# Peptides against a protein of PDB entry 7AE7: the designs that were tried, part 260

Target 1, 321 residues: chain A of PDB entry 7AE7
Amino acid sequence: KVYKDLREFLEVLEQEGQLIRVKEEVNPEPDIAAAGRAAANLGKNQPAVFFEKIKGYKYSVVTNVHGSWQNHALMLGLDKNTSTKDQFYELNRRWDKFPVPPNVVKREAAPCKENVIDKDINLFEILPLYRINEQDGGFYISKASVVTADPEYPDDFNKLNVGTYRIQVKDRDRVGIQALAMHDIAVQLEKAEAENKPLPIAITIGNNPLVTFMASTPVGYNQNEYEFVGALQDGVPMDIVKSDLYDHLYVPAGSEVVLEGHIIPRVRTVEGPFGEFPGSYSGARLQCEVKIDRITHRTNPIFENLYLGIPWTEIDYLMAL

## One batch from the design tools (peptide; made by RFdiffusion4, then SolubleMPNN)

Design b2_p27_1_s4 (from b2_p27_1, 16 letters changed)
Fold by OpenDDE base, seed 4:
Structure b2_p27_1_s4 (fold): chain B 321 residues (1-321), chain A 27 residues (1-27)
Amino acid sequence: as target 1 above (321 residues)
Amino acid sequence: SAELEAIIEENKRRNAEAEAAFLASLE
């Protein structure tokens, strides 16, 4: 099975008993993190947790979407009981199909374009933001697929980067982003900053699970993550759409939320702390600052965010490949 | 370090202000 978006995947997770739906109103803190921890402790299957109602917010949250081998099997369109060995075998078999170019769809066909916010941007109105860890220094967006291009080669689709980075909400329309030197985004930012130019960026939230997976998987600088998504879909192209602000940036057509903006050149702000592990905080660093200039989103957008728990975090499953 | 603590507290303050501003916008 191939998934067009997060919603199709969540439906399958629910059908397979790999999603808990919380229908009662919860407090964003501590209830989301507490329920996530509780769900992770229910057994080996570590289901996703979907919160329908969050006090003070209009929209829903889902966590732990990639938080188990069963969910990973389902992501690949396999039986949830497929062995880890067989999952890796199938992943490797499909990886060899690279490249599978994506389909560029029209704006009217892209669910991520259903709603537009281009003034009075307030991230808190769109995303039910919460602290994942008790001592987090702010609200994090931890599972976004961030799209950037090489500013020297903006039309080279092979240099289009889709990566996962730590994002801290700084203001209603500003986020910090962790661009480490080892990340492709850092190379692109260095080129932009050399000319004192903004770097165009699209921060995409709530994608089909293979986009999120590939955004967390290191690939070559001249390899496009969307072409790997098509490979991992066993040769079925994924659907992408042009960003609203930039002709050279493409986003997943099915994204729940797309934050379009720019990295402010040569500006650094303090980020963190971020809890990587329970009781372990890292990342009090100077980070890049992104100004959000436009939001597009699906009607009733789902905020997909990372679950960090004991003994295994969702990040362990995303990085264990 | 005292510097790290100051950074943490400033980040907490900024996020609290952003949250408060959101809540006030609902009113």
Scores: peptide ipSAE 0.020, ipTM 0.371, DockQ to the pose 0.062
Fold by OpenDDE base, seed 5:
Structure b2_p27_1_s4 (fold): chain B 321 residues (1-321), chain A 27 residues (1-27)
Amino acid sequence: as target 1 above (321 residues)
Amino acid sequence: SAELEAIIEENKRRNAEAEAAFLASLE
């Protein structure tokens, strides 16, 4: 089975008993993180948790989408009880199908374009932001597939990077991104900063599960993650659409939310918290600053966010394959 | 500080209550 978007995957997770739907209104803190921890402790199946109603927010949250071997099997369109060995075998078999070029769809055919916000941008109106841990000095967007291009070769589709990065919300229209030297985005940012130019960026949230998987999987700088998604779909192309602000950036057509903007050149800010723990600054890393200039989103967008819990985090599953 | 410890302890309590409430909602 192939999924066009997050919604089709969530439907399958629910049908397979790999999604818990919370219909009652929850507090963003601590209920979301607490429910995630509780779900992780329910046994080997570790279902996704879908929160329909978040107090103080308009939209829903889903966590732990990739948080189990069963969910990974289903992501690959396999039986949920497929062994990790057989999942790995199938992953490798499909990997050899690279490249499978994506389909570029028209703007009117892309669900991520259903709504536009281009003024008075407020991330808190579109995303039910919450702290996963109380020690988290702010709100994080942890499962975004971040799209950037090489500023010297913007039309080279093979240099289009789709990666997962630690993103902290800094203001209504500002996020901090952790671009480490080992990330392809850091190479692209260095080129932009050498000329004191902004780096165009699209931060995509709530994607086809294989997009999220590939964004978390290291590939070569001259390899496009979308072409691997098509390979992992056993040769079925994924659908992408041109970003609204940049002709050379393409986003998943089915994204729940797309934050379009730019990395401000040569600006670095401390990863929060800004004030509640005097002395904890010894571990704070400098982040790049992104200004959000435009948002596109599906009607009733689902905020997919990472579950971070004990004993296994969702990231452990994303990195273990 | 004693104040920070109190905040941490209250937060642990709230988290435990929220986990218990979630589990009870599944029964």
Scores: peptide ipSAE 0.185, ipTM 0.717, DockQ to the pose 0.026
Fold by OpenDDE base, seed 3:
Structure b2_p27_1_s4 (fold): chain B 321 residues (1-321), chain A 27 residues (1-27)
Amino acid sequence: as target 1 above (321 residues)
Amino acid sequence: SAELEAIIEENKRRNAEAEAAFLASLE
């Protein structure tokens, strides 16, 4: 099976008994993180947890989407009981199908374009933000697929980068982003900052699970993650759409939320601390600042966020390659 | 500080209660 978006995947997870739906109103803190920890402790079949109602917010949260080998098998469209060995065999078999070019769909056909916010931007109205860990220095968006391009080669689709980075919410229309020197985004940012130019960015939330998987998987600087998504879909192209602000940036057509903006050149602000692992916090660092200039989103957008819990984190499954 | 320890203990208590409440909702 191939999934067009997060919603199709969540439906399959629920059908397969790999999703818990919480229908009662929860407090953002500590209930979301506590339920995630509890779900992770239910044994080897760590389900996703979908929170329909969050106190003080309009929209839903889902966590632990990639939090088990069963969910990983289902992501590949395999039986949930497929062995880890057979999952890796199939993953490698499909990897050899690279490149599978994506379909560029019209704006009118892209679910991520159903709603637009281009003034009075407030991230707290769209995303039910919460602290994942008690000692977190703020609200984090931990499972976004961030789209950037090479500013010297903006029309080279092979240099379009889709990566996962830690994002701290700084204000209603501002986020900090951790762009480490080893990341492709850092190379692109260095080029933009050398000319004192903003770097165009699209932060996409709630994607096809293979997009999130590939955004967390290191690939070559001249390889496009969307073309690997098509390979991992066994040769079925994924659907992408042009961003609203930038002709050279393409986002997943099915994204729940797209934050379009720019990295401010040569500006660094304090980020953190953040709990990267249960009981482990990274120190505060100076990180890049993004201004959000436009939001597009699906009606009733689902905020997909990372679960960081014991005994297994989603990071353990996303980075298991 | 004694104040920080009290905050940590209260947070641990609240987390344990929230986890127990979630597990009880699955039964």
Scores: peptide ipSAE 0.193, ipTM 0.727, DockQ to the pose 0.026
Fold by OpenDDE base, seed 1:
Structure b2_p27_1_s4 (fold): chain B 321 residues (1-321), chain A 27 residues (1-27)
Amino acid sequence: as target 1 above (321 residues)
Amino acid sequence: SAELEAIIEENKRRNAEAEAAFLASLE
């Protein structure tokens, strides 16, 4: 089974008993995080949790999408009871199919383009933002697949980077991004900042689960994550679409939300503390500042966000494969 | 210190209540 988008995957998770649907209105805090913890404790099969109604917000949240070995098996289109060993075997077998170039679809064929916001940007109107931990220094977007390119080689598709970074919401139209020196985005930003130029960026939320997986998987600077997604789809290309603001940035055609903008050159802002592990907070760090200039989104967009729970976090599964 | 401890304990209480409410909604 290959998934075009998050919604097709969530449908399979629900059919396989790997998704809990919360139909009652919840408070963003603490109910989302509490329900995630409770769901993680229900047994060995840690389900995704889908919140249909969130007080004060228009749209839904899903969490813990990658939060179990069963969900990882299903992501690969395998039986949910496939052993970890067999999942690794299949992953490695498919990895050898790299590169599988993506299909570039027309704008009109891309679900992520159903709606456009190009003025009066307010992230809180599109994303039901919440603190994962009550002591978090802000609202985080933690499962975004962030698209950037080499500013010296913008037309080199092999240098297009799709990565996962910790993103803190700073204002209605601004986010902080953690671009560490080990990340390809940091190399690209350094080049842009050397020229005192903005770095174009597309922050994509609610993707095909293999996009999220590959965005969390380190690859070579001259390797495109979308070509690995096609490999992991057993040779089926994924669908991408050109961003609205930039000719050289391509986003997953099925993204729930796409935040298009730029990293402001030579600006750093303080990130608040974040609970990386239960009871453990990372210190405040200086982060890059992103200005959001345009949003495209699916009708009734689903905000996919990270679950941080005991004993295993969703990131542990994303990094363990 | 005492105010911070009170906040922490209240947050623990609220989280436990929210977890219990979620579990009860599944029954």
Scores: peptide ipSAE 0.182, ipTM 0.716, DockQ to the pose 0.026

Design b2_p27_2_s1 (from b2_p27_2, 13 letters changed)
Fold by OpenDDE base, seed 3:
Structure b2_p27_2_s1 (fold): chain B 321 residues (1-321), chain A 27 residues (1-27)
Amino acid sequence: as target 1 above (321 residues)
Amino acid sequence: SAEEEEMKKLVEEQREKVEKLLEESKV
C-alpha cells in the first residue's frame, strides 16, 4: 500500500488499532506530553495519538506516528505484525529501486496549496504549539521535512535536500534552525552566507510518513530524498509541487503545512535548550534564524510533532534503520 | 562562567517572549 499523505496513513493506523483519538479538549501543556507518555507505557505496540481539540487552538495535533515497529511496518505498506527482520529485508529490497523520480503535480492538484497566508503571518494561528519538555527553551517543530537547495546549483534536483532539523519558534514569523556541520543544509548555508545571501527554505509539516522517514535518513549530498521515497513505495513515484516563492524548491504535494521563507545570512540568535531524549538536553547555542514569508496549508491542518518519552523515543525508531 | 550566565539570561528572555506571544495569539 502507498500513501499520498499523512491523512491516508493516519486512517490506516486507526483501522489497524495503532491510533488513539482523543476527542475531548486538552490543554496543550501538560496534557499532550502526558498522553504521549501514557501511550508509550502501553508496551511495544505504541499507537499514534491524535488530539482533535486543543485549548486555545483551532487545529489538531498528532504525535508518535512513527513510534512503533507496527507503525513502521504499516508505513511500508506491510502487515503490522511483520517482523523487524522482514521489514529490514523489504526496506533494503526497495532501496535498490533508487532512483524513482517524483511526479511534479500542478498547483491546483496539491492539497498543501488549499490555503495561503502571505501577510500578518502568525505561526500560533496555524500550529498548536506546546512545550514537549518542561525544561525546553520554547516551542519546537520537531518533525518537519525541511527543503533546501544548493545555491550554486539551484536547478540540480539531485542536490535538493530534504532533512529533519530541530526548529524552535522565535516569533510569529521566525524560527531558529539547528544547522549542524554534519547536515547537508549546513553546506548549502555556508555557500549562501559566503555571498551574504539568504538561503531559500521550505519547512514542511505533516507529510507522507515515508517523506518524514527519508528526511531523517542520511543520504548522499547528490541524492534526492524524494527519489528514495519512490523507491520505498516499491517504485510508485511520490507527488511533489513547486513552492510558491521559489521555482527551484519542491515540496510534498500532500503536506499539511508549508512554511516558505529564508535563512537570514550571518545572523545567529539563541536557540535551546531542547530535551531530545529523556534526561538529555541539547544545550543552548547561537543558531540560524529563518524568516517565514509565506504559508500554504491544507484546510484544518494537522500538526505532526515528535513524541519524546520513555522507554523509547520516536527518534529511536526513525534512526534505528 | 560569565558566558554561561549570559546564555541562561538569553534563554530566559526568549522563553518569556514566546510565552507572551502564545498568550497573545491564542484562538
Scores: peptide ipSAE 0.348, ipTM 0.849, DockQ to the pose 0.871
Fold by OpenDDE base, seed 2:
Structure b2_p27_2_s1 (fold): chain B 321 residues (1-321), chain A 27 residues (1-27)
Amino acid sequence: as target 1 above (321 residues)
Amino acid sequence: SAEEEEMKKLVEEQREKVEKLLEESKV
């Protein structure tokens, strides 16, 4: 089984008993985090949790999409009871199919282009934002697949980076991004900042689960994560579409929300703290700031966000393979 | 340290800002 988008995956999770729908209206805080913790207490078979109604917001949230070995097996299109060993074997077998180039679809064929916001941008109108931890310095977007290119080689598709980074909401149209020196985005940003130029960025939310997986998986700087997604789809190309603002950035065609903008050169603003692990907070630091210039989104966009539970985080599953 | 105090201040200012934005943006 190959998934075009998050929605097809959520349908399969629900069919397989790996998704819980919360149909009653919840408070963003503390109910989302509390329900996540409750779901984590269900043992090894932790389901995704889909919140249909969130007080004060128009749209839904889903958490813990990758939060179990069963969900991981289903992501690979395997039986949910496939052993971790067999999942690893299958991942390695499919990895050898790299590269599998993506299909570039027309704008009109891309679900992420159904709606456009190009003025009066307000992230709070599009994303049901909440604090994951009570002590967090703000609202985080923690499962975004962030697309950037090498500013020296913008047309080199092999240098197109799709990564997962900690993103804090800073304003209606601004986010902080944690770009660590070891990440490919930091190399690209350094090149842009050397010339005092903005770094083009597309922050994509609610993707095909293999996109999210690959964005969380370290690859070579000259390797495109989309070509690995095609490999992990057993040779079926994924669908991408050109960004609206940039000719050289491509986003997953099925993304729920795409935040297009730029990293402001040589600007650093306070970011954090964030509870990356239960009871453990990363300190606040001066980090990069992104201005959001355009949003595209699916009708009734689903905000996929990270679950931080006890004792296993969703990160543990995203990084375990 | 003075740097730690400044950072704490910046964090609090940012928190207050975003909380205000949330309240203004809720439907």
Scores: peptide ipSAE 0.350, ipTM 0.849, DockQ to the pose 0.865
Fold by OpenDDE base, seed 4:
Structure b2_p27_2_s1 (fold): chain B 321 residues (1-321), chain A 27 residues (1-27)
Amino acid sequence: as target 1 above (321 residues)
Amino acid sequence: SAEEEEMKKLVEEQREKVEKLLEESKV
């Protein structure tokens, strides 16, 4: 099976008994993190957790989408009981199909374009933000697939980067992004900052689970993550759509939320700390800042965010491949 | 160090700012 969006995947997770739906209103803190930990304690077959109602917010949250080998098997369109060995075999077999170019769909056909916010942007109105860990320096968006391009080669689709970066909310229309030197985004930012130019960016939230997986998987600088998604879909192209602000940036057509904006050149602001692992915090540092200029979103958008808990984090499944 | 103390201050200022924004922005 191939999934067009997060919603199709969540439907399958629910059908397969790999999603817990919390229907009662919860407090964003500490209930979301606490419920995630409780779900993790149910054993090795950790389900996704879907929170329908969050106090003080209009929209829903889902967490732990990639949080088990069963969920990973289902992501590949396999039986949930497929062995880890067979999952790796199938992953490797499909990887050899690279490149599978995506389909570019029209704006009118892209669910991520259903609603637009281009004035009075407030991230708290669109995303049910919460602290994941007690000592976190703020609210994080931790499962976004971030789209950037090489500013020297903006029309080279092979240099279009889709990566996962730690994103801290800084203001109603500002986020901090952790762009380390080992990340492709850092190379692109260096080129933009050399000319004191903004780097165009699209931060996409709530994607096809293979997009999230590939955004967390290191690839070559001249390899497009969307072409790997098509390979991992066993040769079925994924659907992408042009961003509203930039002709050279493409986002997943089915994204729940797209934050379009720019990295402010030569500005660094405090980011962190964040508890990436239970009982371990990464320090605070000066990091890049993004101005959000436009939001597009599906009606009733689902905020997909990372689960961090014991014994296994969702990161372990995203990076173990 | 002085740099570590300044970083702690910046973290706290940012925390207070965003907590205020949350309270102002709740639906």
Scores: peptide ipSAE 0.330, ipTM 0.837, DockQ to the pose 0.851
Fold by OpenDDE base, seed 1:
Structure b2_p27_2_s1 (fold): chain B 321 residues (1-321), chain A 27 residues (1-27)
Amino acid sequence: as target 1 above (321 residues)
Amino acid sequence: SAEEEEMKKLVEEQREKVEKLLEESKV
């Protein structure tokens, strides 16, 4: 099975008993994190947790979407009871199908374009933000697939990067992004900053689970993550759409929320701390800042965010491949 | 160190800022 978006995947997770739906209103803190931890304690089959109602917010949150081997099997369109060995075998088999170019759909065909916010941007109105860990320096967007390009080769689709980065909310229309030197985004940013130019960026939230997976999987600088998504879909292309602000940036057509903007050149602001692992915090540092210039989103957008808990984090499943 | 204390200060200022934004932005 291939999924067009997060919603199709969540439907399958629910059908397969791999999603818990919390229908009662919860407090963003500490209830989201607490419920995630409670779900993790239910055993080896850690379900996704979908929060329908969050106090002080309009929209829903889902966590732990990738948080089990069962969810991972389902992501690959396999039986949920497929062994880890067979999952890896199938993953490797499909990987060899690279590249599978995506379909570029028209704007009017892309669900992520259903709604537009182009003024008075407030991230808190569109995302039910909460602290994942009590000691976190702020609110984090932890499962975004961040789209950037090489500013010297903006039309080279092979240099389009879709990566996962730590993103802290800094203001209504600003986020801090942790661009480490080992990340492709850092190479692209260095080129932009050399010219004192903004780096165009699209931060995409709530994607096809294979997009999120590939954004967390290191690939070559001249390899496009979307072409791997098509490979992992066993040769079925994924659907992408051009960003609204930039002709050279493409986002998943089915994204729940797309934050379009730019990395401000040569500006560094405090970011962190963040609890990446139980009992381990990455310290505060001066990091890049993104100005959000436009938001597009699906009607009733779902905020997919990372689950961090014991004994296994969702990161462990995203990186274990 | 002075650098560590400055970083702690910046973190706290940022925390206070975002908490205020949350209070102002909640529905």
Scores: peptide ipSAE 0.326, ipTM 0.837, DockQ to the pose 0.859

